# Peptides against a protein of PDB entry 5K2M, part 64

Target 1, 273 residues: chain A of PDB entry 5K2M
Amino acid sequence: MRIGITYTVLRREEMAIKERAGEFGEVVMLHEDDLLFPGNYDLDVVIIRNVSHFKALYTARLFESEGIPTVNSSRLIFEAGDKLFATLRLAGKVPVPEWKAALSEGGALRVPDSLGYPLVSKPVFGSWGRLLAKVNDRDSLEAVLEHRKWMKNPLYGIHYFQEFVEKPGRDIRSYVIGGEFVGAIYRYSNHWITNTARGGKAEPCSDPEVEELSVKAWEAFGEGALAIDIFESEKGLLVNEVNPNMEFKNAARVTGADMAGKLVEYAVEVAKT

## One batch from the design tools (peptide; aimed at target 1 L10)

Design b2_p29_1_s1 (made by RFdiffusion4, then SolubleMPNN; from b2_p29_1, 12 letters changed)
Fold by OpenDDE base, seed 3:
Structure b2_p29_1_s1 (fold): chain B 273 residues (1-273), chain A 29 residues (1-29)
Amino acid sequence: as target 1 above (273 residues)
Amino acid sequence: MMEKEEKEELEKAEKEEEERRKKGLEEAK
């Protein structure tokens, strides 16, 4: 078996994936600079680890066009990596924060009529809480919308809003690979945007409700490897978002779960189908 | 543009985490 691994930066995750993949066959590391299509890639499967959502999406689709399966698939990357498309999948299966989408400023200005304040404005794409805004009032909403008009990417014209969820100074990140729950962590932060990449403490999360909810959230997509962000709210557990390009170094360290091994095992299964 | 900024943010976050890990290993010793 020949396992490709596409990457932008050789992170701890990519190193761990490479090491584990070596136990199953020959590993071919493919930096973004090495990728040209159409190509003659002798690979049974490709693990997609490109940092950019769009680079990951296009890389997956390009390999698929050559008959090489990918983990994650371009379909999963497309649906899970867009916050609105992910919400559309999740909302039919699991509790999610209340949300609205608007396709114009005039539409966006009416969102508070249904959700009230405070709101969270999110871009449909992007990671690490970039361009998240807590919108407490009308003036703040108008300011966010005004700034978005001058952003060059047309996707900023897609206005996605959630209710603001009060969290207990933490959130949950779980991992589901091939439908199997692999592990979960609490991510602590004093900021309303909880992210371990910003210096938060991580602790193991051993909650059967989190496990069950995480699997159900994965089943909304039905394939691949997902990180799942869950909020603890007064309404119970809410699935906030999923990530098809998961970082897991903190979770692997804290839980002891072999997330890299599980990802490789799943990729090997995909290669055999 | 976004890709370069993403790379720089990622490299920064990795360095900060490696430094935190080194400190935690020193405190456990």
Scores: peptide ipSAE 0.026, ipTM 0.579, DockQ to the pose 0.063
OpenDDE base, seeds 1, 2, 4, 5: peptide ipSAE 0.022, 0.016, 0.016, 0.017; ipTM 0.555, 0.503, 0.499, 0.484

Design b2_p29_1_s2 (made by RFdiffusion4, then SolubleMPNN; from b2_p29_1, 11 letters changed)
Fold by OpenDDE base, seed 5:
Structure b2_p29_1_s2 (fold): chain B 273 residues (1-273), chain A 29 residues (1-29)
Amino acid sequence: as target 1 above (273 residues)
Amino acid sequence: MEKKREEEELEKAEEEEKKRIEEGLAEAA
């Protein structure tokens, strides 16, 4: 068994994955600078840990073109890593926040007619709450749309909006790998954007409803390793988004779950199929 | 007292890692 690990930065997660992968076979670390295609790689599976969504997507697809399976697959990265495409999958299986998509400024200006105010503007790509805006009124909507016109990436012209969900000062992040629930945490924040990377406390979440909902959310995609972000709302639990490039160092520390081991075990299973 | 320092060091390490990731994303963009 030869296990590739692609990476941009050697984080705690990549170190843990490397260590656990060494128990199953030979480990080949592949920095982004080492990746040339076609490359004739001698690997049974590749674990994708590139930080960039697009680099991860293209890296996965390039290995797949050489007949090497990846965790996650390019299909999963594509569908789960785009907030709109992820919403389209999730909405068929689990409760999600109310959402609208618009392909023009004129369309975006009509979104409040359906969602009301306040609403949340999201880019379809990006992490750590970048370019999330709470839009309270018409003037703030116009400002967000104006700013997006000056952004060079054409994907900023894809306007994705959600209802604003009032949360109890926390959200839930769960982890499902190969269809198995691995663990969940509460992420506390005094800000409407809950993100542990912004100074949030993490605590273990032991809730059977979260476990069931997390597995159902994973089943909307049907493969791979996903982090799942869940909101507690007056309407009950809502699946906000999924992440195919999950960070898990805090969750592993808080829950004691062997997330790196579970990811490697799944990659070894994928290599054998 | 030790737990607060570990949380603050973890928060700093996460901010630095986020900065490195943002820089790596800016270099990768």
Scores: peptide ipSAE 0.022, ipTM 0.493, DockQ to the pose 0.061
OpenDDE base, seeds 1, 2, 3, 4: peptide ipSAE 0.019, 0.021, 0.020, 0.007; ipTM 0.484, 0.502, 0.495, 0.436; seed 3 fails the geometry check

Design b2_p29_1_s3 (made by RFdiffusion4, then SolubleMPNN; from b2_p29_1, 15 letters changed)
Fold by OpenDDE base, seed 4:
Structure b2_p29_1_s3 (fold): chain B 273 residues (1-273), chain A 29 residues (1-29)
Amino acid sequence: as target 1 above (273 residues)
Amino acid sequence: MEKEEEEKELREAEEREKRRREEGLAEAA
């Protein structure tokens, strides 16, 4: 078996995936600079670890066009990596924060009529809480919409909003790979944007309701490896978003779960189908 | 220390990619 691993930066995750993949076969590390298509890649499966959502999406689709399966698939990356498309999948299976989408400024200005204030404005793409805005009032909404007009990417004209969920100073990140729950962590933050990349503490989460909800959230997509962001709210657990390009170094360290091994095992299963 | 540096390098790599995209979209417009 020959396992490709595409990457932008060799992180702790990519090192762990490489090490575990070496137990199953030959490992071919493929930096973004090594990727030219069409190519003659002799690979049974490719693990997609490109940092960019769009680079990951296109890389997966390019390998699939050569008959090489990918983990994650281009379909999963496309649907899970877009916050609006992910919400459309999730909303049919699990509780999600109340949301609205608008395709114009005039539509976006009517979102508070349905959701009230405060709102969360999200771009449909992007990582680490980039361009998340807490919109407390009309003036803040108008400012966010005005700034979006001057952004060069037309996807910033897709207006996605959620209700603001009051959280208990933390959120939950769970991991589901091939339909198996692998583990979960609490991410502590004094900021409304919970992210471990902002110096947040992580602790193990052992909650059967989180496990059940995480598997149901994965079943909305039905394939691959997902990190799932869950909010604890007064309404109960809410699935906020999923990530098909999961970081897991903190979760693996805190839980002791072999997330890299589980990802490789799943990729080996995908290669055999 | 090491984690903050890795997260900084990742953010800097993403900012470089974002800048290259913003520049490439500026040349294609």
Scores: peptide ipSAE 0.016, ipTM 0.447, DockQ to the pose 0.053
OpenDDE base, seeds 1, 2, 3, 5: peptide ipSAE 0.015, 0.015, 0.014, 0.016; ipTM 0.481, 0.463, 0.473, 0.487; seed 2 fails the geometry check

Design b2_p29_1_s4 (made by RFdiffusion4, then SolubleMPNN; from b2_p29_1, 11 letters changed)
Fold by OpenDDE base, seed 4:
Structure b2_p29_1_s4 (fold): chain B 273 residues (1-273), chain A 29 residues (1-29)
Amino acid sequence: as target 1 above (273 residues)
Amino acid sequence: MMEEREEEELKEAEEREEKRRKEGIEEAE
């Protein structure tokens, strides 16, 4: 078996994946600079570890076009990596925060009529809480919409909004790989955006309700490896988003779960299908 | 010693990633 691993930066995750993949076969590390298509890649499966959502998506689709399966698939990366498309999958299976989408400024200005204030403005793409805005009033909404008009990427014209969820100074990050729950952590932050607290306190989360909800959230997509962000709210547990480009160094360290091994085992299963 | 160097190399890799991430946002602008 020949296992490709695409990467932008060799992080702790990519090192762990490389090490575990070596137990199953030959490992081919592929930096983004090594990728040219169409190519002649002799690989049974590719583990996608590109940092950029779009680079990961296109890399996966390019390998699939050559008959090489990827973990994650381009389909999963596309659907899970877009916050709106992910919400559309999740909303039919699990509790999610109340949301509204608008395709124009005039539509966006009516969102508070449904969600009220405060609400959260999200871009449909992006990581680490980039361009998240807590919108407390009309003036703040108008300012966010005005700034979006001057952004060059047309995807910023897709207006995705969510209710503001009051959290207990933490959120939950869970991991599901191939439909198996692997582990979960609490992420503590004094900021309403918990994901930006690089180096924040993390603790193991051992909650059967989190495990069940995480598996159901994964079943909304039905394949691959997902990190799942869950909020503790007055309404109960809410699935906020999923990430098909999961970082897991902190979760692996805190839980002791073999997330890299589980990812490689799943990739080997995909290669045999 | 080896662990400290690996941690420094990882930190430098994360800093280079964060720089490229900022530059890639600026290039998309």
Scores: peptide ipSAE 0.019, ipTM 0.471, DockQ to the pose 0.130
OpenDDE base, seeds 1, 2, 3, 5: peptide ipSAE 0.016, 0.014, 0.012, 0.015; ipTM 0.493, 0.451, 0.470, 0.485; seeds 1, 3 fail the geometry check

Design b2_p29_2 (made by RFdiffusion4)
Pose (drawn by RFdiffusion4):
Structure b2_p29_2 (pose): chain A 273 residues (1-273), chain P 29 residues (1-29)
Amino acid sequence: as target 1 above (273 residues)
Amino acid sequence: ALTLDEYFEREHPKLVEEHMEWVKEHLES
């Protein structure tokens, strides 16, 4: 059993994964510098841990082209990692915040007629709560659209919006690996954006409703290891997003759950074809 | 053969184009 781990820097998550994988077989640490294709790699499975979402997608696809299964797969990395594609997959399967998508500035200006104010603008490929905007009126919408327009990345031209959900000073992050619920936390903040990467704080979450909803959200994709974001609202729990390159150091510490071990166990199972 | 960075620079614009086209067709449907 040779287990590959692709990484950019060795965060706590990558170190814990390396250790757990060592109990099952030879660990081959693959920095981005070690990635060259086409190439001969002798691996039964690769755990994708690249910090860049896009580099993780392409290395997953490249290893798949060498006949080497990846966790997570290139398909899941793309579908689950894109807010719009992921919302299309979650819709009708679990409750989600109301959302709209537009392809231009003019189309985006009509979004408030459907969603109302306040509304949330976010990039389709983003993480860590970056470039999220709470838009309370037309002037703010025009400001966000004007700035998006001047940004170089054509992906900023896909305009994705959600109604603003009044959360109780926190949100929920849960983890489902291979269909098994492995844990959840609350992420608190005085700010409506609650990511731990922006200073949000983790506490244990033992709400049985989140466990079931989290499995249903995972079932919309039917594979892999997903970190799932959930909102509490006046209309019950809403699934906001899913994430295919999970961070969990605060979550594992707070809940005591072995998220790195469970990811590895799942990877060994996929390594057996 | 290409490094990951070279592959990304070569193929990423193609993926972005395909994504935008697909989203357009889906929303029009």

Design b2_p29_2_s1 (made by RFdiffusion4, then SolubleMPNN; from b2_p29_2, 14 letters changed)
Fold by OpenDDE base, seed 4:
Structure b2_p29_2_s1 (fold): chain B 273 residues (1-273), chain A 29 residues (1-29)
Amino acid sequence: as target 1 above (273 residues)
Amino acid sequence: MLSLDEYVEKELPKLIEELKKRVAELLAA
């Protein structure tokens, strides 16, 4: 078994994945600078750990074009890594926050007629709450839309909105790999944008409802390794988003779950299929 | 999913602190 691992930066996650992969076969570390296509790669599977969503997506697709399966697949990275495309998958299977999408400023200005205020403007791509805006009124909506016009990436012209969900000072991040629930954590933050990167406390989450919902959310995509962000709301649990390029250092530390091992085991299974 | 810029801003500082800690532990041993 020859296991490739693509990476941008050797983080704790990549080190753990490398270590566990070594138990199953030969490990080939592939920095982004090492990747050139078409190539002659002798690998049975590639674990995709590129930091950039788009680099991860294209790297996965390029290996697949060489007949090498990837974890995650380019399909999963594409569908799960875009907030709107992920919502389209999730909405048919699990409760999600109310949402609207508009393809023009004129369309976006009508979103409050359906969702009301406050609402949340999200880019369809990106992470860590970048360019999330709580929109409280018409003036704020117009300002957000005006700023989007001057952004260089045309994807900023895809207007994705959610209802504002009042959270109890925390959210839930769960992990499902190959359809198996691996673990979950609470992430605490006093800010409406919950992000562990901002120094928030993490605690283990042991809730059967979270486990069931997480598996159902994963089933909306039907493959791979996903981190799932869940909100606790007055309406119950809502699946906010999924992440096909998961960070798990804090979750592994807090839960004691062998997330790196589970990821490698799944990659080995994919290689044998 | 992270951009490179996001990684540099939010994750790289944490990694640096972790590396500093590990180096300190090795030097104390």
Scores: peptide ipSAE 0.011, ipTM 0.333, DockQ to the pose 0.016
OpenDDE base, seeds 1, 2, 3, 5: peptide ipSAE 0.000, 0.000, 0.000, 0.005; ipTM 0.299, 0.276, 0.224, 0.315; seed 1 fails the geometry check

Design b2_p29_2_s2 (made by RFdiffusion4, then SolubleMPNN; from b2_p29_2, 15 letters changed)
Fold by OpenDDE base, seed 5:
Structure b2_p29_2_s2 (fold): chain B 273 residues (1-273), chain A 29 residues (1-29)
Amino acid sequence: as target 1 above (273 residues)
Amino acid sequence: MLSLDEYIEKELPKLIEKVIEEVRKLLAE
């Protein structure tokens, strides 16, 4: 078994994956600077750990074009890594926050007619709560739209909105790998954007409803390794988003779950399929 | 397997359409 690991930065996650992969076979670390296509790669599977969503997507697709399966697949990275397309997959299977999408400023200005205020404006791509805006009124909406017009990437012209969900000072992040629930944590924050990368405290989450909902959310995509962000709301549990490029160092530490091992085991399974 | 260009031009649009169709079907139930 030869396991490739693509990466941008050697983080704790990549080190853990490398270590566990070494128990199953030969490990080939592939920094972004090492990747040229077409290439002659002698690998049974590649674990995709590129930091950039788009670089991860293209890297996965390029290996697949060489006949090498990836974890995650390019399909999953595409569908799960885009907030709008992820919402489309999730909405038919699990409860999600109310949402609207618009492809023009004129359309975006009508979103409050359906969702009311406050709203949350999200880019369809990005991580760590970047460019999330709580939109409380018309003036704020116009400001967000105006700023988007001057942004270079045309994807910022895709306007995605959610209802603002009042959270109890925390959210839930769960992990499902190959259809198996691996673990979940509460992430605490005094800010409406909860993110452990911004100094949030993490605690174990042991809730059967979270486990069931997490598996159902994973089943909406049907493959791979996903981190799932869940809100506790007055309407019950809501699946906010999924992440095919998961960080898990805090979750692994807090829960004691072998996230890296489970990911490698799944990659080995994919290689044998 | 398809080249990257062929994937972008042919397969990626089909994937998007499939996702949209699946969602429409699910929401109609």
Scores: peptide ipSAE 0.026, ipTM 0.528, DockQ to the pose 0.110
OpenDDE base, seeds 1, 2, 3, 4: peptide ipSAE 0.021, 0.000, 0.016, 0.028; ipTM 0.505, 0.297, 0.348, 0.517; seed 4 fails the geometry check

Design b2_p29_3 (made by RFdiffusion4)
Pose (drawn by RFdiffusion4):
Structure b2_p29_3 (pose): chain A 273 residues (1-273), chain P 29 residues (1-29)
Amino acid sequence: as target 1 above (273 residues)
Amino acid sequence: SEFLSKVLDIYSDYFSETFSEVFEPGPED
């Protein structure tokens, strides 16, 4: 059993994964510099841990082209990692915040007629709560659209919006791996953006409703290891997002759950075809 | 169908322009 781990830097998550994988077989640490294709790699499975979402997608696709299964797969990395594609997959399967998509500035200006104010603008490929905007009126919408327009990346031209959900000073992050719920936390902040990457704080979450909803959200994709974001609202729990390159150091510490171990166990199972 | 086609075209253009970046050197540990 040879288990590959692709990484950019060795965060706590990557170190814990390396250790757990060592109990099952030879660990082959693959930095981005070690990635060259086409190439001959002798691996039964690769755990994708690249920090760049796009580098993780491409390396997963490249290893798949060498006949080497990846966790997560290139398909899941793309579908679950893009806010729009993921929302299309979650819709009708679990409750989600109301949302709209527009392809231009003019189309985006009509979004408030459907969603109302306040509304949330966020990039389709983003993480760590970056470039999220709470838009309270037309002037703010025009400001966000004007800035998006002048940004180089054509992906900023895909305008994705959600109604603003009044959360109780926190949100929920849960983890489902291979269909098994493995844990959840609250992420608190005095700011409406609660990511731990922006200073949000983890506490254990033992709400049985989140376990079931988290499995249903995972079932919309039917594979892999997903970190799932959930909002509490006046209309019950809403699934906001799913994430295919999960961070969990604060979550594992707070809940005591072995998220790195469970990811590895799942990877060994996929390694057996 | 048309909307999703337009979204996929945007991604296609983006991947075509940025794919080479996956082979750029990474930072040190």

Design b2_p29_3_s1 (made by RFdiffusion4, then SolubleMPNN; from b2_p29_3, 14 letters changed)
Fold by OpenDDE base, seed 3:
Parts: sequence; C-alpha cells; structure tokens
Structure b2_p29_3_s1 (fold): chain B 273 residues (1-273), chain A 29 residues (1-29)
Amino acid sequence: as target 1 above (273 residues)
Amino acid sequence: SEFLEKVRKIIEEYEAENRHKVFDPGPAD
C-alpha cells in the first residue's frame, strides 16, 4: 500500500496523518510544489490536505484522472466545500438555518422580505469565518453588496444568506468519517463567529442527538471525511455547514479520538474498492 | 441563565489562561 498525502503546510493534522499512514504502508508526502500533471504517480490512494479549497478540489480531480482515488474525492470537495451546494444537500436531510440565495443585487435586496433582520452574509467559498457579515439593517446590506461588486472573483456575486442564529456562546463541531461518528466538541467564544482557530476553548461534546444528526448530515453526501458545524438554537439543533478539509487537532486533543487513524483507515478502504 | 453563566465563566477562564497567546486563524486559501 502506497499512500500519498498532499499538503500546503505541515500542520499537526498532517503530521498525525503521516504517522498513522505509516502503519498501513509506504507514505509519500507531496507538497504543492511537488505536484505536476500529468505525472507518473505510483500511489494507491491520496489523502488531500491542501489548505485552499480550490487547490484541494483540482488536486483531487487531477489524481482521479490518473486512476488514483482520493480522500476526499473531488466530487465531495466540490459539493461540501461550497456553502450553497452543501446547503442544498443538507436541507433535504437535516434541519438547517433558514437561507436564501440571490444571483443579483436586486434579488439580494429582497432577501430581508423573506428572512428579516438580522442576516448573515456568507461567501459560498472560503474558511475560518472570512468575509462573514452580520447584517442588521438595510444600510449594512447595501454596504456588503457594494463591496461585493469590487471583489475580483465572480463567485462573490453569488449572494448566500442565512438567518442569524443566536448561539449560547458556543457551537458544536462534530466529525464523521466513512459514515462513522468519530467525535464532537463544543467551541466556546464570546464572538458570534465561533472558531477554535481564533482562540476558542474546546470541550468534549457527548450528546446522542448530536451524534445522530451528524451521521444524517454525512449521509446527505454519502462519502468521505467531514467536519460538521452544528448550532444550538431555539428551534433545536441546526446543521450550519460542513468542511471536507477538516482541521481536527483541537478535537483530537480534547476527545482523545484517533481522527487521523480513522481518516487513514478510510483511505485504505477507498484504495481497496 | 444558569447555562449562560456557566458558558461565560468557561470563556473567561480560558481567556485568562491564554491572554499571552496570539492565535493563528490558519493559513489563507
């Protein structure tokens, strides 16, 4: 078994994945600078750990074009890594925050007629809460829309909105790999954007409802390794988003779950199919 | 209210313990 690992930065996650992969076979670390296509890669599977959503997507597709399966697949990265496409999958299976999508400024200006204020404006791509805006009124909405006009990437012209969900100073991050619930954590923050990367405390989450909901959310996609963001709302648990390029160092530390091992085991399974 | 107070205390304790740390939001895309 030869296991490739693509990466941009060698983080705790990539080090853990490398260590666990070594138990199953030969490990080939592939920095982005090492990747040229078409190539002659002697690999049975590739674990995709590129930081950029788009680099991860294209890297996965390029390996797949050479007959090498990837974890995650390019299909999963595409569907789960886009907030709108992910919502389309999730909304059919699990509770999600109320949302609207608009394809024009004129459409976006009508979103409050349906969702009211406050709103959350999100780009369809991007991580770590970048370009999230809490929109409290018409003036703020107009400002966000004006700024979007001057952004270079045309995808910023796709307007995705959610209702603002009042959180109890925390959210939930769960992990499902190959359909198996691996673990979950609470992420604590006084900011409405909860992210442990921004300095939030993590604690173990042991809730059967979270486990059940997380598996159902994964089933909306039906493959791969996903981190799942869940809100505790007045309406119950809501699945906010999923991440096909999950960070798990804090979750692994706090829960003691071998997330890297589970990811490698899944990759080995994928290689054998 | 009791739950919110518990959460606030957890956050405050964490912030006090980690006030010297600069957190990295992660690498850019």
Scores: peptide ipSAE 0.024, ipTM 0.539, DockQ to the pose 0.018
OpenDDE base, seeds 1, 2, 4, 5: peptide ipSAE 0.012, 0.022, 0.014, 0.033; ipTM 0.378, 0.525, 0.408, 0.544; seeds 2, 4, 5 fail the geometry check

Design b2_p29_3_s2 (made by RFdiffusion4, then SolubleMPNN; from b2_p29_3, 15 letters changed)
Fold by OpenDDE base, seed 3:
Order: C-alpha cells, then sequence, then structure tokens
Structure b2_p29_3_s2 (fold): chain B 273 residues (1-273), chain A 29 residues (1-29)
C-alpha cells in the first residue's frame, strides 16, 4: 500500500495522518510544489490536505484523472465545500437554518421579506468564518451588497443568506468518517462566530442526538470524511455546514478519538475498492 | 506594484523555508 498525502503546510493533523498512514504502508508526502500533472504517481490512494478549497478540489480531480482515488473525492469536496451546494444536500435529510439564495442585488434585497432580520450573509466558499456578516437592517444589507460588487471573484456575486440562529455561547463540531461517527466537541465563544481558530475552548460532546444527526448529515453526501457544524437552537439541532477538509487537532485532543487513524483506515478502504 | 511584489516574495521565501516544518497555528477545529 502506497499512501499519498498532499499538503500546503504540515499541521498537527498532517503529522498525525502521516504517522498513522505509516502503519498501513509506504507514505509519500506531497507538498503543493511537488505536484505536476499529468504525472506518473505510484500511489494507491491520496489523502487531500491542501488548505485551499480550490487547490484541494483540483488536486483531487487531477489524481482521479490518473486513476488514483482520493480522500476526499473531488465530487465530495465540490459539493460539501460550497455552502450553498452543501445546503441543497443537507436540506433534504436534516434540519438546517432557514436560507435564501439570490443571484442578483435585486433578488438579495428581497431576502428579508422571507427571512426577516437579523440575517447572516455568507460567501459560498471560504473557511474560518471569513466574510461572514450579521446583517441587522436594510442599510447593512446594502453595504454588504455594495462591497460584493467590487470583489474580484464572480462567486461573490452569489448571495447566500441564513437566518441568524441564537446560540447558547457555543456550537457543536462533529466528525463522521466513512459513515461512522468518530466524535464531537462543543466550541465555546462569546462571539456569534464560534470557530475555535479564534481562540475558543473545546470540550467533549457526548449527545446521542448529535451522533444520530451527524450520521444523517453525512448520509446526505454518502462518502468521505466530514466535519459537521451543528447549532443548538430554539427549534432544536440544526446542521449549519459541513467541511470536507477538516481540522481535528482539538477534537482529537479533548475526545481522545483517533481521527487521523479513522481517516487513514477509510483511505485504505477506498484504495481497495 | 513594487510593494505587493516584495510582500509576495517574502511570503514565498517563508513558505519555501517552512513547507516541511510543522506549523501549528494554535487551537483550531
Amino acid sequence: as target 1 above (273 residues)
Amino acid sequence: DEFLKKVLEIIKEYEEKNKHKVFDPGPAD
């Protein structure tokens, strides 16, 4: 078994994945600078750990074009890594925050007629809570829309909105790999954006409802390794988004779950199919 | 822009120097 690992930077996650992969076979670390296509790669599977969503997507697709399966697949990265496309999958199987998509400024200005205020404006792509805006009124909505007109990437012209969900000073991050629940954490923050990258505390989450909902959310996609963001709302648990390029160092630390081992085991299974 | 070019060169040098080193940006899940 020869396992490739693509990466932008060696994080704790990539080091853990490398260590676990070494138990199953030969490990080939592939920095982004090492990748040229078409190429003659002697690999049975590639674990995709590129930081950029688009670099991860294209890297996966390029290996797949050489007949080498990837974890995650380019299909999964594409569908799960876009917030709108992920919502389309999730909304058919699990509770999600109320949402609207608009393809023009004129459409976006009508979103409050359905969702009311406050709203959350999200780009369809991007990580770590970048370009999230809490929109409290019409003036704020107009300002967000005006700024989007001057952004270079045309994808910023796709207007994705959610209802603002009042959270109890935390959210839930769960992990499902190959359809199996691996673990979950609470992420504490006094800010409405609860991402642990901003200095939040992580604690283990042992809730059977979270486990069940997480598996159902994964089943909306039906493959791969996903981190799942869940909100505790007045309406119950809501699946906010999924991440096909998950960070898990805090989750692994606080839960004791072998996230890296589970990811490698799944990659080995994919290599055998 | 000359300033932007210099910034990009610094970033590139940093990336090249550290691409095989462990980078821990802090607690992030």
Scores: peptide ipSAE 0.043, ipTM 0.466, DockQ to the pose 0.031
OpenDDE base, seeds 1, 2, 4, 5: peptide ipSAE 0.029, 0.033, 0.031, 0.019; ipTM 0.378, 0.431, 0.407, 0.403; seeds 1, 4, 5 fail the geometry check

Design b2_p29_3_s3 (made by RFdiffusion4, then SolubleMPNN; from b2_p29_3, 15 letters changed)
Fold by OpenDDE base, seed 1:
Structure b2_p29_3_s3 (fold): chain B 273 residues (1-273), chain A 29 residues (1-29)
Amino acid sequence: as target 1 above (273 residues)
Amino acid sequence: DEFLKKVLEIIEKYEKENRHKVFDPGPAE
């Protein structure tokens, strides 16, 4: 078996994936500079670890066009990596924060009529809480919308909003790979954005309700490896978003779960189908 | 799949025509 691993930067995750993949066959590391299509690649499966969401998406689709399956698939990367499309999948299966989408400023200005204030403005793509805004009033909403007009990427013209969820100073990140729950962590922060990349502390989360909800959230997509962000709210557990290009360095360290191994095992299964 | 293809085509066209790259630094811990 020949396992490709595409990557932008050789992080701890990619090193762990490489090491684990070596137990199953020949590993071919493919830096972004090595990726040229059509390329006539001789691979049974490719694990997508490009840092950029869009590079990951295109890389996956390009390999698929050559008949090589990817983990994650371009479909999954697309649907899970877009917060709105992910919400559309999740909302039919699991509790999610209340949300609204608008395709114009005029529409966006009416969002508070449904969600009220405070609300959270999100881009449909992005990480580390980038461009998240807690919108407390009309003036703040107008400011966010004004700034969006000047953003060059047309996807910033898709206005996605959620209700503001009061969290107990933490959120949960769980990991589901191939339908199997692998582990979960609490991410602590004194800020309403609890992402560990912003200085949050991680601790193990062992909660059967989290496990069950995480699997159900994964089932909304039905394939691949996902990190799942869950809020503890007054309404109970809410699935906020998913990540099809997950970081797991801190989660693996804190939980001791072999996330890299589980990812490789799943990729090997995909290669055999 | 058809929907994905259409969306990607639109994005590709936009980037080509405007000589802009989609900015997404991706996830990091």
Scores: peptide ipSAE 0.016, ipTM 0.331, DockQ to the pose 0.143
OpenDDE base, seeds 2, 3, 4, 5: peptide ipSAE 0.013, 0.014, 0.012, 0.016; ipTM 0.393, 0.413, 0.386, 0.443; seeds 2, 5 fail the geometry check

